# Ledger of designs, part 292: peptides against a protein of PDB entry 8HF1

Target 1, 320 residues: chain A of PDB entry 8HF1
Amino acid sequence: NVMLYATKPTEVMVSFPHQEQVLTVTRLISAEIEKFYVSLDLMNIGVQPIRRSKSLQCLRDPSKKSFVKQLFNDFLYQMKEYGIYAASIAIISLIVEFDIKRRQAETLSVKLMHRTALTLCEKIRHLLVQKLQDMTYDDDDDNVNTEEVIMNFSTPKVQRFLMSLKVSFADKDPKDICCLVFVERRYTCKCIYGLLLNYIQSTPELRNVLTPQFMVGRNNISPDFESVLERKWQKSAIQQFRDGNANLMICSSVLEEGIDVQACNHVFILDPVKTFNMYVQSKGRARTTEAKFVLFTADKEREKTIQQIYQYRKAHNDIA

## One batch from the design tools (peptide; made by RFdiffusion4, then SolubleMPNN)

Design b2_p29_1_s1 (from b2_p29_1, 13 letters changed)
Fold by OpenDDE base, seed 5:
Structure b2_p29_1_s1 (fold): chain B 320 residues (1-320), chain A 29 residues (1-29)
Amino acid sequence: as target 1 above (320 residues)
Amino acid sequence: DEFIQELLEREKEVEEELSGYTINPLRDP
């Protein structure tokens, strides 16, 4: 029980300027998704056959439409919170998911729905990649993965996070690093993982220093095969992190579910700490003598963040 | 509160460490 450990990591707050994205491409993408929702609502997909799979699958979205909307809403959130570069990675996960669902479609109407969603994702990917290429002189897809492109097309939050990684870990021994990165949403783990892979590969000071992995919560909604694959991936990722083959782990609330990870020297909270439990569980992973617990806050939320951390710290000291 | 003061001091130290890095706004040129 991580709550029982009085961990005293150095708590650090990193502020970033609050900026609303003023990009034409993000407005275009949002408008295309909204148009798609109108079209999706008009689609007759018939009554979904209740797959009589085990009791936990009854929590499947009663309409395959609301699941499609959820994936696009999660994408829109990632584009807003992490930027265009992160969105270019996130859209690939939607493409893969809709292609699988298109192939698994039991009816022509459901197949068409997933095909239309897939076509929209391909259009969105093209718009994102084209915008990333506007800063590159060469039309080669590999040129969009530079440190400069990643930084310029990431939100101020992500820029401050990447800068904090560079300052914290440049030219260090990989063995001396045990880093956790907490994000709010499970889908963000894979998106930030892909961003970090490209950033680390494009940053000489980090290439042989940081080896990232990601861990997502169990998808109780996934088919049995996907749930087995996800469980195998989680087990493998955790094992690589324990063995020191990975030294940075991106995770969501999964660690609250009792996944035991080694004592870390760095814990980054990329998204706002929303619960006392998340504060205690994440802070409780920073257990080394010189451990850092780093929080990111927008300037506009800084005072609220300080007060929230103070209240959580007080409540933690009252129970420890 | 001593904790808030220490938190603000460490925030300033990190801002100084990060001062060599420019934050670019997400805007159209």
Scores: peptide ipSAE 0.494, ipTM 0.909, DockQ to the pose 0.690
Fold by OpenDDE base, seed 2:
Structure b2_p29_1_s1 (fold): chain B 320 residues (1-320), chain A 29 residues (1-29)
Amino acid sequence: as target 1 above (320 residues)
Amino acid sequence: DEFIQELLEREKEVEEELSGYTINPLRDP
């Protein structure tokens, strides 16, 4: 039981400046997505057969349009919360998803909808990559994956996170590291994973130290929408982490779903702790001697974060 | 509260460790 045997990890709060992104590219992308939503609302995709899933609880998003909007809204969130470098990775996941859906489309109208979404994603990708290249002397795509580009095009939160990883793990033995990184959204797992791969590869002190993996939470909405590929990947990722072939695991609230992850010496909470359960479960994974539980907070939310951690800690002690 | 004080002390220690790293604002040049 995660609650009963928790060694008290060292709780660490890392502050970062809240800065609004003042990038023309982000405004352009947001405006293009809003224009697309107007066009999407006007698209006649016909009456879609309501496939009643037998499981009463999962409101399948009955609208193929609302799913498209959800993916772009999640992208906009990632661009805002993690920066344009992370967004350049996140957009690839949308491209893959819309290309699959375009190929699987049962009607020409649905095929066209996904094609239009895909075309927008390619435009967004180009805008992002072009902006990343503005800091590189060479037009080659490979030059955008430097430590400098990653840092300069990441939000202060992500910058502080990457710095914290570098300080915590530079030149350490990979065997001594068992790190969890918690994020709120399932789509963020892949985005931060891709960012970490590039950051680790560009950072000599980490290149042979950290081996990241990611775990996407089960889609609470329908296990039927989890591709067989995603389920295989999840199982493989967990196994690699258990076997020590990966020493950093990025996960969403997957621990709530009963995925048994080993005891870790580092737990990073990249996104705000929104629930007591998330606090207890994530903190409860930091079980080794000298385990660290690291939280990130914007300066403007610092006092609120301190009070929230205090309240969660008190509540946890009252039930333990 | 002892916990809050310890939390603030550790925050300061981490900020000192991170002081060598510049946070770059996301802005157009």
Scores: peptide ipSAE 0.486, ipTM 0.900, DockQ to the pose 0.689
Fold by OpenDDE base, seed 3:
Structure b2_p29_1_s1 (fold): chain B 320 residues (1-320), chain A 29 residues (1-29)
Amino acid sequence: as target 1 above (320 residues)
Amino acid sequence: DEFIQELLEREKEVEEELSGYTINPLRDP
């Protein structure tokens, strides 16, 4: 019963300026994806046989086109919400996924569709990396993974998150840290993980302090080989976090009921809390006496966020 | 409300702690 913990965490709100990102590169990438959607809609991929999975749930296999659009929409969301540095990591995940789908393609038309998506991802990757390099004054230092580049090409939300990590954990004993970071989307876990690895490596005060891991929610949908590798990786990541070999875990909101994640002293909610259940479940992981539950809000949404936290706290106290 | 006041006080404390860090806007030079 997660509700009966006597120690309520300290709730902390961190505001960040709402900035419209006016980068030419982000507009160019968005326009290229929109052009690709028009081309994708015109592609004749034929009638795909509905693979009836023998398991009772007729999961409507999303059309192969809808899946491609979903991945690019998730990428566009990550670029908008986390910045172009995070997007440079996110695009690699799309490349990997489309290459797998290209190899698994049963028809030449589907293979060509995934190849066209890959070519677009490679172009996007090049545009992102080039823009990251434009800030490196030294033409010879291909190292886009500096603290400065990460900070300058991250959204105000991500900047405040990274600053909050630095202030909270600089020069601390790794054993005294048990941190959860909640994100809304599955693909964001891996993107923020890659960003944190590079940030920690570039930040001397954190290099030997924070060891991040990520957890992707179980895709119960596909018993395919990918699901086995993902399951092995998830088990390893959870075990490393349980053993204290990792002290920061990035999780999607799809924490399956029953992932016994340890009592944490820090819980960061990087994305907006959309439901009372998410509030209670995430807050219920901050169980130490000095536990902090940290929320991020845009300045324009600050009042709404305060009222929402108050309402959730009241509702939680009425049930407890 | 005591809670809202405490939340605002903690927000201010964190903002003071973070004041040494510059937020760089995502913009073209």
Scores: peptide ipSAE 0.461, ipTM 0.879, DockQ to the pose 0.727
Fold by OpenDDE base, seed 4:
Structure b2_p29_1_s1 (fold): chain B 320 residues (1-320), chain A 29 residues (1-29)
Amino acid sequence: as target 1 above (320 residues)
Amino acid sequence: DEFIQELLEREKEVEEELSGYTINPLRDP
C-alpha cells in the first residue's frame, strides 16, 4: 500500500513566471491548424464501418476527423505549455502517426485526409526548426540541439525543470540516481523524453549521468490502438529502469494504472497535481526523507498550489 | 503552519540556485 510509508519525502515547490509566448511562429502555426480544421470539416471521407468494439462509449468518430483534431490540439497544448523546442520534437510524433494512418487507410479519401495532415505537420516542423536556427550564431552548425537553444525556446516551467535536473544531478554517480518525472498527458512523455535526450547530450555535466526513458499509460479509451510495439516499448522501458540501465523515467498516469515502479530519490511533477490520488501515488514513490518531491507552479497560481498541497498533505495525514 | 514555512524556505533556496540560469526568449526580438 503506497500510502503507508513512514518516511515522507522533502516537498519542494519551484515557481516559474507565467509568460505567454509572443512568437509570430506560434501564431502562424495556430492559424495554419485552424485553417486546416476548416478544410478538414469540408472533407468528404465517407461513412466508415463502425467497428462495434464491445465498449459502447467510444463512438468511434466514423470520420476519424476527431482523432486528427485531437492530435493537433495536443500538439498546440504542448507548444503552449513546454515551448517551441518541445513542439519541434512533438510534431515528429504526429508525422509518424499520420504516416502510419495514411498507410493503414482503407479508402482513398481517408488516405488523402492523413496525407493533408502530414503535409501540414511537415510545414509546422519547418517553421519550428527555422525559428530554432535563427538563434544559432554559427552559420555552419545547423545544430539546433544546443543547451542554449533548448533553454531559449522552452517555457519558464521547462527551463526551471531542466535547471533543477542540472543542479540536482551534475557530475553525480548515475547509480545513485533514481528519478521520476510525471506529466499529465501521454504525448508529453515522448516530447519531454526527446527534449531531455538532446539536453543531456548538449550538457557535459549530465552526459553519462542521466539515462532517460519514457512510459505512457495504457490508453483505456482505445486498447486496440496500442500497437504491440508500444506495449513492448513500455515493458522494456520499465525493465531498464528497474535494472538501473535507465535512471530517469518520464511517465503519465502510470501509478493510477497500477504499474509497479521502484522507489525513487527524486520525483518531479512537471504539470499541476490535479487529484489527491495523483499526489499520494507520485509522492509515495519518494520513500526516504532524503528523497525530493518537486512540484512546479506558475507564480500566478503559487498561492493556490500551496493551499492545494497543504490540503492534500492534511488529507493524507488523516488517512495514514 | 510549519510545513508552509519550510516549503517557502526551500522554494527560496531553489530560486536562489536557479536564478543565474533563467533566460527569457519567449518573445520575438
Scores: peptide ipSAE 0.462, ipTM 0.868, DockQ to the pose 0.614

Design b2_p29_1_s2 (from b2_p29_1, 10 letters changed)
Fold by OpenDDE base, seed 5:
Structure b2_p29_1_s2 (fold): chain B 320 residues (1-320), chain A 29 residues (1-29)
Amino acid sequence: as target 1 above (320 residues)
Amino acid sequence: DEFIEELKKKEEEVEKELSSYTINPLKDP
């Protein structure tokens, strides 16, 4: 029971300036997605046969339109919260998902819907990559994956997170590192994982120090092939982290009590701590004597965050 | 009070450490 474990990690709060990304490209992308939603609402895709998989209590929108909108809304959230560099990675996940769904489409109308969504994702990807390239002064280096490009096109939150990783882990022994990174949304795990791979590869001090992995929370979705692959990936990622083949794990949920992960020396909470349980369970993973528990907060939310963490700490001490 | 001061002190320590590595985010031209 992680809730009863009185861990006393060093709690650290990192503030970041609240910068609204006033990028023309983000406005253009948002406007293209809104235009697509209008078009999507007008699409007649017919009544889809409800494949009653016995276990899918999840109201699959019979139109599958709500799921398409959800993926784009999650993308828009990632672009806003993590920046256009993170968005350039996040859009690839949408491309893959819509391409799979296009191939699996049972009707021509559904196939067309997913094709239109895919075409929009390709346009968005082009707009993002073009904007990333505009800062590459070297006409010949198509490499948008430099430390400079990553930092410049990341939100202040992500910049402070990457800097915190560099300061914390530069030139350390990989064996001495056991790091967890908590994010709110499952799709953010893959996005931040891809960002970290590129950042680590572009940062000499981290290149042979940090080996990231990601774990998405268990989809309570039925054991469809995707869920088996996701479970296999999740099991493999956890095993790599246990074996020390990965030393940084990105996760969207506090690892359910049954996932015994080794005592971590660093826990980063990239997104706001919304619940007492998330606070206790994430903090409860920082079990080493010198463990750090790092929180990120916008300057405007700093006081509110401090008060909330104080209440959580008090409540935790009353239970422990 | 002590907790808030401890958090502030550690925040300032981390900001000092981070300031040494500040790549000035290139403002969008």
Scores: peptide ipSAE 0.220, ipTM 0.763, DockQ to the pose 0.566
Fold by OpenDDE base, seed 2:
Structure b2_p29_1_s2 (fold): chain B 320 residues (1-320), chain A 29 residues (1-29)
Amino acid sequence: as target 1 above (320 residues)
Amino acid sequence: DEFIEELKKKEEEVEKELSSYTINPLKDP
């Protein structure tokens, strides 16, 4: 499509301090997950029937211990990359997933495995929520969803992202906004979506301005494990974004799958651009004359990120 | 390189804008 070559969006890089605020709660949670992995390895789940999944690429059997570990590893990543507030939302997705699997378990041993995982998730949720509450100044306001709490319990990357949204969109007409937010991981889409809902609701300048949706790429999961509900939600979310009922879409690598998303005026890349294709495809969505393409980088990685983006830009111009 | 200078300039502009919104860094109590 020749139009991909002609649009030069304004590229912006936003730096954030690489402060690993090592909270005691994050260490406790990590230690509880590691203890659970030891227990999980010792757990006898029996021989599971080899379901011939037709796609050889389905490394993630939800009945296997490896899948349970993967969900917790993905959670640990969310907590590290996005902060405690985002983790408090991410853990709910694990709770839902393990409760579904517990109910669908064909064996008592698999049922027990998912029950144990679920119990750990509830403990983690309690630890996270308690830590969010401990920073609320008002003893009487159990409301952990304030702008202050969200900002204080988000990583510097997420703080800079939220600030960039506020600066970019405060008091604007919702109709003039077509925003994409790219994230690397599927689970990040739901997590950042929940965070954005709460942030927008807590930020008066954004409440009637931004309407977020999220879309998860199909290729990251066996089509067999995408619930009919998730597929319906994805179709609905895309349609809402096309109809202008949503003006901010959070995506994980979805552009690779030929999902025709509209031309956008803002594209945020929340996670590092790891591939040339991701750079070209995401940048190629910033097609308006005043389109902004915003990248986030840690200060420590700034030079490396600049060089990588320069190489991608050069390579893109050489193909054009 | 004009690109790197443009990126730096825009980064400084965004940082100035964002600095006005810097909620106090995470004070661990």
Scores: peptide ipSAE 0.215, ipTM 0.755, DockQ to the pose 0.593
Fold by OpenDDE base, seed 1:
Structure b2_p29_1_s2 (fold): chain B 320 residues (1-320), chain A 29 residues (1-29)
Amino acid sequence: as target 1 above (320 residues)
Amino acid sequence: DEFIEELKKKEEEVEKELSSYTINPLKDP
């Protein structure tokens, strides 16, 4: 019985202009990924010996190509939803993942597949970093991590989110801040975490105020060594947040796992609320009337979002 | 109706606060 505490936080909606950023670099990157998919489909990976371990049944060769495509599709989503700056961080997560998979490869063909994917990620990273550097007027300051670069190469959603953080937390006591940021996807947690680290470091009003951490849900898919490290890291991240060593926690769908996170005074929902459970669980972290529950919506989806939240609120009140 | 009005009011308040920070995203020329 999760006591549905009838939490009445201050619900806020932040609208942002729907802008399809048609940057030449994003088109080039998308085209390179599409060309890579064609080449990937032509790659002979062979038939890998099915290890009879019940836990490894998911590792058939079609699943390896599918996993590579899933990571690039997730990257393309992040580039579209969060912008080029966020994409420059998101691509690092793909580089790390493909390097791990390359090292874990049981066959030369699979090793070469992951190497080819890695080479594409390195090319994409170069294209993104080069585009970020085009705004650095000074030949000597290769620092693409300025507030200006972050803001200019972020989507309107991310811009409004960063502005909302600055307005909400500028010059506050770090001890008075308990902030949750909910995102839909696991890799978005890492991407937004990296973006926030750079933004906070470049923003004097936030540098000594916000200490971000992130948490990702349990991947039920692979009980691999990564899952143990991730569990240890999750426990450490939660503990840092409990101890006040971190005051902003970025979460994907983790609330379904019953992770005991303290009550927060700010809850940001960066991505669309797709389920009633996500609404109830995220809102249930903002337990006081003074707590803010902030939603982000595109202008074109505003009315639809309002109606959806109204339905969720009504359904929640009918159960409470 | 009251809920929608409450959301709209708070949105306008936040938009007023955020308006001072509006940076236009770079478009390719």
Scores: peptide ipSAE 0.231, ipTM 0.767, DockQ to the pose 0.708
Fold by OpenDDE base, seed 4:
Structure b2_p29_1_s2 (fold): chain B 320 residues (1-320), chain A 29 residues (1-29)
Amino acid sequence: as target 1 above (320 residues)
Amino acid sequence: DEFIEELKKKEEEVEKELSSYTINPLKDP
């Protein structure tokens, strides 16, 4: 048996300073969301019929309030982990989702709940955009999508990621690039995609070099119309990446679900590797010795990250 | 420029450290 010695990719770890972005705007947004949760808990939206999905023992919260809170909690996470620029993109996804849920609302009370959530999202969007504009020196260019604004309003992790992209891919042939970017959360894929579109467009060295796409895992929870659109988007995104029409793919746990993506010469892990499966599946996409597998770690977590990678490497060698 | 140079230096330092933790696959006899 020729065990094809899978050529191990070059593993690179990029450290970033742990900096808590203490912005007044982030405190205001968090306080507005907390006030909204208090108001949401007081909303009487009636008992919705429990659709017993056979497979999910999780009693769907008959109120749909838990879903609204989950979206805002995911937004707060993205704002903390990726910065206020990424948050300005992430909030648009919440706006779209709450508008869909508002239109699909079976009752006036549920419609009003989603409308109130949507109004809060628009307020948050305004606060974020205003803060991004406050740093544009040129009074005439309302363009918050400059390289400088993106960098200044991104977390150190995202700054290091964007710099790593610029250093790795500036003025390269787009045909020579096959890049994967792994993120932990589904909603982060679209947020980082929007950030990368704006960053690439504002960075001349990358504008004609990187063509990003994103892919989100199948939401097995909802067979609804949204799941059909998402499945179509996934198929299209994967096909564009296979055809070379996109050369950078942002994905979450999708590869753990057995989605076949081609071998890549760069694999970036933007979030901490939390599972052995994630480590093996993501690293297994970098199949050549020339391929890079890049991890990001906070300086304070560097030793712990090294130890974790060591344990994963050991475990992988013990099963091989 | 300094920031990119720091990144490269840190990447090289960490690459060296990560390479030291590569357990050589036991040669199957």
Scores: peptide ipSAE 0.190, ipTM 0.606, DockQ to the pose 0.062

